# Peptides against a protein of PDB entry 6DSZ: the designs that were tried, part 232

Target 1, 361 residues: chain A of PDB entry 6DSZ
Amino acid sequence: NYVVTAQKPTAVNGCVTGHFTSAEDLNLLIAKNTRLEIYVVTAEGLRPVKEVGMYGKIAVMELFRPKGESKDLLFILTAKYNACILEYKQSGESIDIITRAHGNVQDRIGRPSETGIIGIIDPECRMIGLRLYDGLFKVIPLDRDNKELKAFNIRLEELHVIDVKFLYGCQAPTICFVYQDPQGRHVKTYEVSLREKEFNKGPWKQENVEAEASMVIAVPEPFGGAIIIGQESITYHNGDKYLAIAPPIIKQSTIVCHNRVDPNGSRYLLGDMEGRLFMLLLEKEEQMDGTVTLKDLRVELLGETSIAECLTYLDNGVVFVGSRLGDSQLVKLNVDSNEQGSYVVAMETFTNLGPIVDMCV

## One batch from the design tools (peptide; made by RFdiffusion4, then SolubleMPNN)

Design b2_p22_7_s2 (from b2_p22_7, 10 letters changed)
Fold by OpenDDE base, seed 3:
Structure b2_p22_7_s2 (fold): chain B 361 residues (1-361), chain A 22 residues (1-22)
Amino acid sequence: as target 1 above (361 residues)
Amino acid sequence: KPKVLFKPIDMEKFLKELEEAL
């Protein structure tokens, strides 16, 4: 009996960094189709801790820390709309991944969105938001005692949502999204009422953004607001401050992923379809009242990596480049450029053997 | 010798140095 050890998937389709195994451990979590790999980030590199098989392709993978949890929980949504919240537990040498909650969030009615599944978590952990279908926003309230993920839909008038995030620093959970209509692409905000199960008017909107605006980044306090990434421009808006840049260097290839470097949202990594790695910098201005406002935006080319499907900053200038099309990498950001003008050095490369087609034999 | 992949760097210092260099 040749146990054909099914070749493990190597193509990365998601990655996230946080404190999943403990409050003290820094973890890298990697989604490879139906497999979740859990690493501890150490001075010696990535230490594998656990692999978990999922009941479907991972479509969303987000860490979040509810109030009173000592470590992060993991939200996973599969491409077949199976949702779960996972907790890591260790008892001595025994490692267990506990399902805190689960559910199927598929609707019987709705057109699956052409831009795929979007899953987001409120920074204050009040809810999970899901854009699964055109004209619907699904809300999963986060309650400590719920073993079953209960969800409800709110109707979106905006049928063609491109990207959506929850904003930081909002009294009520507030989404910011890019949508397309016959007049172009726009940015809008809505407050989400858990009580009334409806949208209220959000704090701001921006009509007629760049035609290829594709990505929303929610910016933490003290800046707040959102960054909108397009093909030609990067814009910031928080209701009071608007700023746009159009650096020529980003026109060469579409930015496809981002990751926050600083907890305060002062810097972001950006990856494009050519494997170029950028730093987006938010320059601060401190006001006399102690408020921090955005002075300017800057984009710097750091170097080249594998084409990122996802990016995650680990620590000490080390970035994990999760690649679907190429080899995934650990890269080091350096203060000084090399002879080629690159600030990026590959530390480790993880061979991608290509898409494992689950041939159901 | 385990290749020390991650030199323990003061993250704040590194980030500051990176901000000053960029």
Scores: peptide ipSAE 0.115, ipTM 0.699, DockQ to the pose 0.781
Fold by OpenDDE base, seed 4:
Structure b2_p22_7_s2 (fold): chain B 361 residues (1-361), chain A 22 residues (1-22)
Amino acid sequence: as target 1 above (361 residues)
Amino acid sequence: KPKVLFKPIDMEKFLKELEEAL
């Protein structure tokens, strides 16, 4: 019996940062196919804490903190529609990953969406939203006492959703999504009623956005609203204000991932298909009443990295570049450019050995 | 000595300086 020690997956398909191990620890969580790697971010670097085997390929991995939790919980959805909420527990040297809740969210009906699985969490932790199938939005209410994840579907009239997020600062859970119809791509919002299990009209919509609009970024308060990223343009909308930029530099390659740098949503990292790393800056204008409004959007090229599948800002200008196609990296952002005009310096590189060929022996 | 990867810095200052330098 040759136990072919299956090579551990090295291709990164997701990453997230938060406070999973404790309220004080900054964690980096990395999804590598069926494997979850948990690190603590330290002044000395990444400290590995635990690796967890999942019962399937990780399709969604999100940290969230329900009201009255001291630390973040982890939502995982697998490609086989197994959902779980995980908690980290440590007792002395014993480290356990506890399943708080689980469930299978597969539907018997529906066409799997061509854009794949999308999983999102309401910023106020009222629900998880899942776009798994065309014309359906699955809602998982977040209840502390529920060990079993119960879900229901709401019908979406918009059959071709490209991306969806929950908005910040909404009295009711509100989604913002890019969708395509025969007239082009559009942005729409819906409020989600848990009581009625239906959509209500959201606060705003924007018809006829850029034809290649592909990503929604929910912007936290004080700005609120959303950023819509396309091939040629980046737009902001919050219902009251619309702003669009079309920086020529983003036309060269498709932006494929993003990560918020500032808690207030003033800056975002953007990664494109060429491995270019950008900073998106939201310029603020403070009104006389103390309200903050968006004045302008700016995009700056920071440098080049591996082609990011996912990005996460850690701390102190350090960014984890999770790559599926290339080597993952820890990179440092610098204030001053190097001799090549780059603000990015590779700190550590994690060799990608390629896909684990599941040699079914 | 382990290479200090994450040297504590004033992030607000750093990010401001980065914004000004870009």
Scores: peptide ipSAE 0.040, ipTM 0.572, DockQ to the pose 0.842
Fold by OpenDDE base, seed 5:
Structure b2_p22_7_s2 (fold): chain B 361 residues (1-361), chain A 22 residues (1-22)
Amino acid sequence: as target 1 above (361 residues)
Amino acid sequence: KPKVLFKPIDMEKFLKELEEAL
C-alpha cells in the first residue's frame, strides 16, 4: 500500500486580500486548485489561520462586504460552476467557515467561453456577475436572506467578451467590457436592471480600441471609469475623459494580471508574461471647482518577479506574487532602486512543485 | 521558514519618486 501522500497543490491560480477573519485583520487568501489557504498579514509576515478544501477547482475568488456586514464575505466559484458565499467565524479557539449561500450556476445550454470563467462583484454589493458562456451574462442578486444563490441570465449581444468589470459610482450596477467582433475590439458599458432582468444602455462606449485589448480595470471614485490594457497601449475612459498612452516598455511582453494598490485607484500593479512588475500611476488634477480629474497615466518598471498568475498588494510595499508557472513570492517594494535599477526585493519564495496532474486514475 | 518581516516603507515617498522619475 503505497500511501502516495498526495502532494498538496503548490501552483497558485488566484489570490485576494481583504478583511475576511475580522474587520481589523488583513488577510491573504490563496487559491491552489481545490485548496484555499487563509493567512493573516502581520508585521512579522504571513500567519496561517485555516486551510479549506473546496468541492472543485477554484475559478473565481472574490472578497466583498455587503451593507451591514462587519467583515468581508468570500465568493467562490468552481470550474464545475459550484458557487458559494463563505463567512469566517471564530468562537474562542473554534474556527468555522460558514456557508452563507450556495448554488450551482451551470446552464444546460450554452457554449463555455474560450476566455474562461469571469466572475465579478458590484462594488456596492448589489449583484455578482458571471460570464460563463458566450452570449450570456449571469446575474446573482445579493440578498441578505438568500441562502440559495438564485441566478438569472441576461443575453449579451456581444458573443466574444474578453474581459468584464463592474464600474464604480454608478446608480445602477454597470458593467464595462472589452469584446471582439469582425471589426476589431471595442469597449462597451451596460447598466444591469435587476427588476427587468435586462441590460440598459450604459453611460459610454469606445469603438475600435487596440486589437489586443485584454483587460478592464474599474477605477474607483473620484476618477471613475475604466482602464483598458492592451499589448501596446493603456487607455482610460470615464464617459467624459479619454486618455491613452503607449509606453514602449509594455510592448515587450503581454500584461496578464493587475491589482489595485490604493483604495482611490491612483495606483495599480501590473504583471507581464516575463515576470516584470510595473506600477501604473494615475496622476490627478484638481480643478478650480474641487473636482478631481485624471491628468495623466504613467507606467514605471519596478523590477522582476516570478511570472504572476495573480498579484495582490498587502501592506507596507509588500506584494504577494501568486505564480502558477513558477515559485510564488512575497516581494518588497523599495523606495530606492538597487544597482540593477530594481525596486523589487524577494522576501520569501514558495516553491512550486508543479501542477498536480489529476491523473484520473 | 525564515520569518518574513514586513518592514515599513514610506510609500508616499516611493510614489513621489516614481512620479518624478517619469
Scores: peptide ipSAE 0.121, ipTM 0.708, DockQ to the pose 0.615
Fold by OpenDDE base, seed 2:
Order: C-alpha cells, then structure tokens, then sequence
Structure b2_p22_7_s2 (fold): chain B 361 residues (1-361), chain A 22 residues (1-22)
C-alpha cells in the first residue's frame, strides 16, 4: 500500500496579511487551493503556526476587524460558494480555528461571472460584498446585533463587472467598480443601502476609462477614492480629482496583482505577468488649509520576481510573492539598486511542485 | 458564542425578475 502522501499544494492562489493570531502578531495567510497556511512574521522569517484544510478551493480570503474585536477575523469563500468567518483562538499550546459563521451563498439562478468570484469587505466592516454572478451583488451584513447573517442580492444594471472594491471614508458603504458595456469600460460607484437593500447613486463615475482597465484599488484616507489600473494607464479618481499616467514600462505586460505598502495608501506594489515588480507612488500635496491632495502618480520598476498571483508587503521592505505558476518568494526591497539595477533580492524561495490536481476521489 | 448561520435568501420573486432580464 503506497500511501501516496497526498502532495501538499504548493501553488499559491491568494495571500493576506493582518493580525489574525493576536492583536500584536503580524500574520501572513497563504491560500494553496484547499489549504490555508498561517504564519507569524518574525525578524527571522515566516514561522508556521497552523495549517487548515478547507472544504473546497479558496476563492476569496480577506482579513477584517469588526468594531470591538481585538484581532482580525478571516472571511473565506470557496469556489463552491461555501462562506465562513474564522477566528483564531489559542489557549496555551492549543490552537483552534473557530468558525463564527458559515453558509452557502450559491444562488439557484445566475450566470457565473467570467472574471470569477470577487469578495470584498467594507473598510468599516459594515458588510461583505460578493460578485458571484452577472447582474447580482450579494451583500452579507456584518451587524453586531444580528446573530444571523442574512445575505441578500442587489441587482446590478452593469452585467459585466471587471473588478469591484469598497471605498474608504464613505458615510454609507460605497462600491467602486470597473464594468464593460458595448461602449467600452467605465468606472461607477454605488452606495449600498442595507435598510432598503438597494443601490443608491454613488459619489462619482468615470465613463470611457481605458479599454483594458482591469483592477480597482480603494485608496484610504487622506486621499480617498480609487486607483484604476489598465494595460497602458493608471488613473486616480476621488470624485473631485482625476489624474492619469501612462508610463510606457507598464505597457509591456499586464499588471495582475497589487498590494498596499503604506497604511495611508502612499505606495503600492504592482506585479505583472512577466514577474516584474513595480512600486506605484502617490505624491502628496499639502494645501494651505491642511487638506492633502494627490499631486502626482509615479511608477518605478523595482525588479523581477516569480510571476505573482498575489503580493503582500510584510514589514521592513520584505515582500511575500505568492506565485501560482512559479516558486513563491520572500524578497527584500532595497533602497539602492544592485549592479543589475534591481532593488529586489530574493531571500527565500518556496518550490512550486505544480498545481495539485485535486483528484476528486 | 453561538455560530452565526448564513440564512438562505428567499428571493424567488427577484430571481424570476432576474431570469426575465438575462
């Protein structure tokens, strides 16, 4: 009996950073198909804490901290529409992953969206939003008083949503999304009314963005608004200010992932399909009234890594490069370039043995 | 703490309207 030791999945399909194990611990959480790996980020590197088998391929993995929680909770959605909210508990040496909430969010009717499952959490933790099907936006309220998560759908007029995020600094939960219609790609915002279970008109829209606009980054305060990443351009919009750049260097390969470096949203890592790592910089202008406005956007090539499926800035210039197609890496960002002009140095490489075809037995 | 359960959405009416619109 060859116990085929089921090779553990090595291909990374998601990663997130936050304070899951404690309020003080910086964690890296890595999704590898059906497996969740939990690490503590230490000065010496990644310390493994726990591995968790999930009831399906992880499609969404997001950390969030509801008001009155001391540490982050983990939202997971599987490709089979199983949703859960997980809490880490440790009692001495005993580690338990508690399911606070669970459910299936599959609808009986709906066309699965071509761009796949999108799951987002309001920065104020008022709701989870799910784009699962064309023409639908599912809302999971995160109300403290409601012991029962009642999901509901809101109809989207925009059938072809490319990407969606919740905006920061909004009185009501507000989504910003890129969508495609026969006229091209556009950006729109909606306020989500939990009371009326409908969309209200959002604060702004931008018609006719770049034809290949593919990603939305919600920018925290003080800037607010969103960054829209295309193939040829990067645009910022917050309702009052619009700024676009078209750096030739990004045209060579499609940007496929991003991660915020600074809590204030002044820097973002960008990864493309060639494994190039960029820094997107938001230059500040302080006005005489003390308001901070965006002065400019800048993109800098940092170097090359494995092709990132996901990026996570950890600390002290250390970045986790989660790769599906190649080896995942810990890389160090340096202030000075090496002899090759690269600011990136590989610290550790995690061999990808290829996608474990889950033989559904 | 009691497990919070996702309740199935009873949206039969909305689903019909959606089916007519798709």
Amino acid sequence: as target 1 above (361 residues)
Amino acid sequence: KPKVLFKPIDMEKFLKELEEAL
Scores: peptide ipSAE 0.036, ipTM 0.460, DockQ to the pose 0.011

Design b2_p22_7_s3 (from b2_p22_7, 11 letters changed)
Fold by OpenDDE base, seed 2:
Structure b2_p22_7_s3 (fold): chain B 361 residues (1-361), chain A 22 residues (1-22)
Amino acid sequence: as target 1 above (361 residues)
Amino acid sequence: MPSVLFVPIDMEAFLKKLEEAL
């Protein structure tokens, strides 16, 4: 009897930070295949709170706070299209993860997108959007009374969506996406009508972006709009303001992940395929009318880490580097560079034992 | 000029939490 001690997955495939356990607690949530790990971020480091087994590989994991919730809820979508909204409840020493809502969002008809599952949440918590299949955008309306996640599809004319986000500061839920057609890559926006279950024309579009434009970052107010990251360029657009930079340093390796540092969207961490960690800075210009506009974009190399699958800024310059290919890390950003010019110091390393080869025996 | 990279996050609020935990 070989008790194959099923080695717990160590490769990180997602991470998020927010206030899941309470309004006051800063949490780090880590997805490791079918396992969710919940930590409280403390001065002493990561305190484990609970581990949760999921009924499939976690494909989407997002924290969100509906209007009138005191703490964040967790949306999870598995690779088997099981969706749930989870709530943390603690009663004394008893810790429960409660399913607020659940559903299966699999369609019987549709081609699964080659770029995988994308799940996004409207910043105002009006809906969840899912790109699961080519030519379809699935909408899950967020209603407090709904225990069953009901979804509907809207047809996308753009078959090859590369990345999609909800924009901030929009009267109606508005998506911004990079798509590819025979003419190249483009950025488009759509408003999502819950009532009519259709797309309306969004506020702006940008045709013929960089050929390798791969990532959309939604920028919160006061800037609004989106950042489009390519291989050679970083572009900001909000409908009124356009700005592009082409820093030579980003051309060396593809940027594969990002995380917002500041709530106002003034700084972002960027990670590339070589494990380089960058800071993207949005320089503000205050207009005479009190409006804030983007003046410039800047990219700075901070240092080197494990190759990030996901990045999460915690607090005080502490960053969690979730790695699929290497060891995950807690790193500290320092104000002063070391002798090698690095602003990054590894605080803790979490050994990755490699991919659990599901030996289908 | 302090490096714009590290706009001091309100390190006072965090240092205060660190001091309260000690």
Scores: peptide ipSAE 0.024, ipTM 0.508, DockQ to the pose 0.048
Fold by OpenDDE base, seed 4:
Structure b2_p22_7_s3 (fold): chain B 361 residues (1-361), chain A 22 residues (1-22)
Amino acid sequence: as target 1 above (361 residues)
Amino acid sequence: MPSVLFVPIDMEAFLKKLEEAL
């Protein structure tokens, strides 16, 4: 019995930051194919806490904190459509990852979307949304007492959804999505009725966005709304305000990932296909009534990293760069640029040995 | 207390310097 010690996967396909182990701990969670790695972020760096094997490639990994939870829960969806909600429990030295809820969300009918699996969580933790199949939006209601994840589908008229997010500050769960039709790419919103299991008309839409609009970023309050990232443009829309920029620097390479730096959504990291790291800035204008409005959008080149599959801001200007194609990195953002004009310094590099080609010998 | 995980960066000063460099 040759126990082929299957080489552990090294390519990162997802990362998330939050408070999973405790309310006070800052965690970095890394998805490496079927493996979940859990770290505590410390003054000394990343401390490994636990590794968890999943029964399939992790396709979605999101932290969320339902009302009345002291710490974040983890939603995982695998490429085999196995969904679970995980909780970290520690009892002395004993660490356990408890499945609070699970289910299979595979449909017997539907065309798997070419853009892959999208999983999103309502900021108020009312539901999980899944785009698994063209013309369907799957909803998983979040209930604390539900051990079994029950899901239902809502028909989506827009067959070619590119990206989707839940918006912040909405009375009802509201999705914002980029979709493509024969006329181009568009942005639309829908309210999700849990009661009626249908979409209602959302607060706004924007027809004929940039042809290569690829990502939606939901912006927290006080701004609200969404950022739409394209190849040539970055657009903000909240129903009342529209603002677009077309910084020449983003045209050089496609932005492929993003992560929010500030809880209030004033800054975002952007990574492109060349490993360039950008800061997107939302400039504030405070009104006389104390309302905050968007004044402008700005993009700044910070430097170069490994090509990011995912980015997550940790703390104190430290960023984890999860790479599928190259080595993952911990990088430090500096206030002052180096001699090359870079604000980015690599702190730690995690060697990517590539895909484990199962050489069936 | 948020565990000061790394050496704090004054991100406001950073942003201001980025504004002044244009």
Scores: peptide ipSAE 0.161, ipTM 0.770, DockQ to the pose 0.317
Fold by OpenDDE base, seed 5:
Structure b2_p22_7_s3 (fold): chain B 361 residues (1-361), chain A 22 residues (1-22)
Amino acid sequence: as target 1 above (361 residues)
Amino acid sequence: MPSVLFVPIDMEAFLKKLEEAL
């Protein structure tokens, strides 16, 4: 009788930072297969608050704050298309995770996308968008008055979407996505009409981007627009301004994850397949009219970490490196490099015991 | 267009239904 002590999953599949437990608390949420771990970020480190079992592998985990909520809500989508919106509620010492909404978003008809499940939330919390199937974009309206969230599909003409995000500063919810067709990879935008349940033409498009363009980063105001990350290039576009860089250092390994450091979108962490950690910097130019425009993009190598599946900036230069293949880490970003030229110092390491192969016996 | 209804459920009840569906 091998009591396989069901080792808790240690491989990280996702991480997010926000204010889930309260408006004042900074939280780190970590997805480990079917497990959600909730921490409070303190000056002394990560304080565990609660562990929650999910009914399936977490595929999407996003924090969002609807208008008039004091703290963030958590959207979770599982690999089996079970969606929920969770709220943290504390009453004295009693800690409850309340389900605000739930549902299964699986379609009976559709080809599951080869690039997996993508879930995104509009920055103004008007909707959740889901790319689950080729040629479909599922919308979950976030209306306060409608306790009944009715998801609907909009047809995408673009069958092979690589990545998609909602843009910031748009009057209507607007998606920006990289897609592939026989001519190559392209970037397109669509406005999402909740009323008509259709796409309208977005503000801009860019045909023939880099062939290996793989990620979209939505940039907050004042810059707006999006960053497109490829194998060889990083490009910015906001409809009016286009800028591209091709730093040789990013060609060595594929960038696989990113996280915004500054609320204004001035800095982003980038992680590659070799565990290299980069800072992407957006240099501002203040115009004579007081408008802020992007002057330049710069990439700096910070150092090496475990191979990141996900990155999240916490506070005070502390970054959580969520790793699926290696040990997860808390790392400190320093202003000055060490003798080896690294700006990264490991603070804590979380041993990865490997993937729990659910041997379905 | 297929629409999925989200309903507010008690987490324990949601979780129990998911165990029965797996």
Scores: peptide ipSAE 0.008, ipTM 0.280, DockQ to the pose 0.011
Fold by OpenDDE base, seed 3:
Structure b2_p22_7_s3 (fold): chain B 361 residues (1-361), chain A 22 residues (1-22)
Amino acid sequence: as target 1 above (361 residues)
Amino acid sequence: MPSVLFVPIDMEAFLKKLEEAL
């Protein structure tokens, strides 16, 4: 009897940081195919707390904190369209991951989108949005007592959504998305009416963005709005202010992931297909009325890492680089560059043993 | 198990320095 010790997946396909185990604990959550790993970030490094097997490849993993929750909840969507909201509970030495809500969000009719599954959460935790199929936006209302994730679809006129996020600081849940049509790529916003189950006109749009615009970053208050990342340009728009930069350094390789460093959205880590790590900086301008506006956007090359599938800032300049193609890393950001001009030092490397092809025999 | 000791850095100083270098 060869106990084929089923080798645990090592390729990272998602990571998030937040307060999942408690309000006080800083956690790193790592998705490795069907496996969720939960760590506590400590002064000594990552302490493993729990591993959770999921019924399918994790496609979306997002932390969120509904009003009145002391700690973050975890939303997971699998590639088989199984959705769940998970809660961590500890009772003495007993650790349980509780399913607060679950559901299958698969539609019988629809073309699966070529850009894959997108899942987003409203910053005010009013709803989850899902782009699963072309021309449909699925909404899951977030109700406190809802054990069953009920969803409805809203029709999108825009069939080819590239990326979508919920905006911050909106009275109604508002999405911002990049889409492609025969004329090019564009950015549009919609308000989502839970009551009417429809889209209303959003606060702004930007037609004819960069042809390779691929990512939307929702920017928190006080800036608000969104950053649109392309191959050649990075643009900011909030309805009132538009700013675009085209730093030559980003043309060399496609930016593929991002993570917010500051709660106020002043800085973002960017990772490209060559494993270059950048800092995107939002320079502030304080107006006479005390409003904060974006003065400028800047991009700095920090250094090189493994090719990131996902990035997450932990604390104290430590970044987790989740890699699917290479080894995942803990890296340290330094105030001073090394002799090679790098601000990045690898602290720990997590060997990627390659994709475990689940040979369903 | 990760054996890396997390050495605290002054992130405000780090980031101010990055902003000043820009």
Scores: peptide ipSAE 0.100, ipTM 0.707, DockQ to the pose 0.604

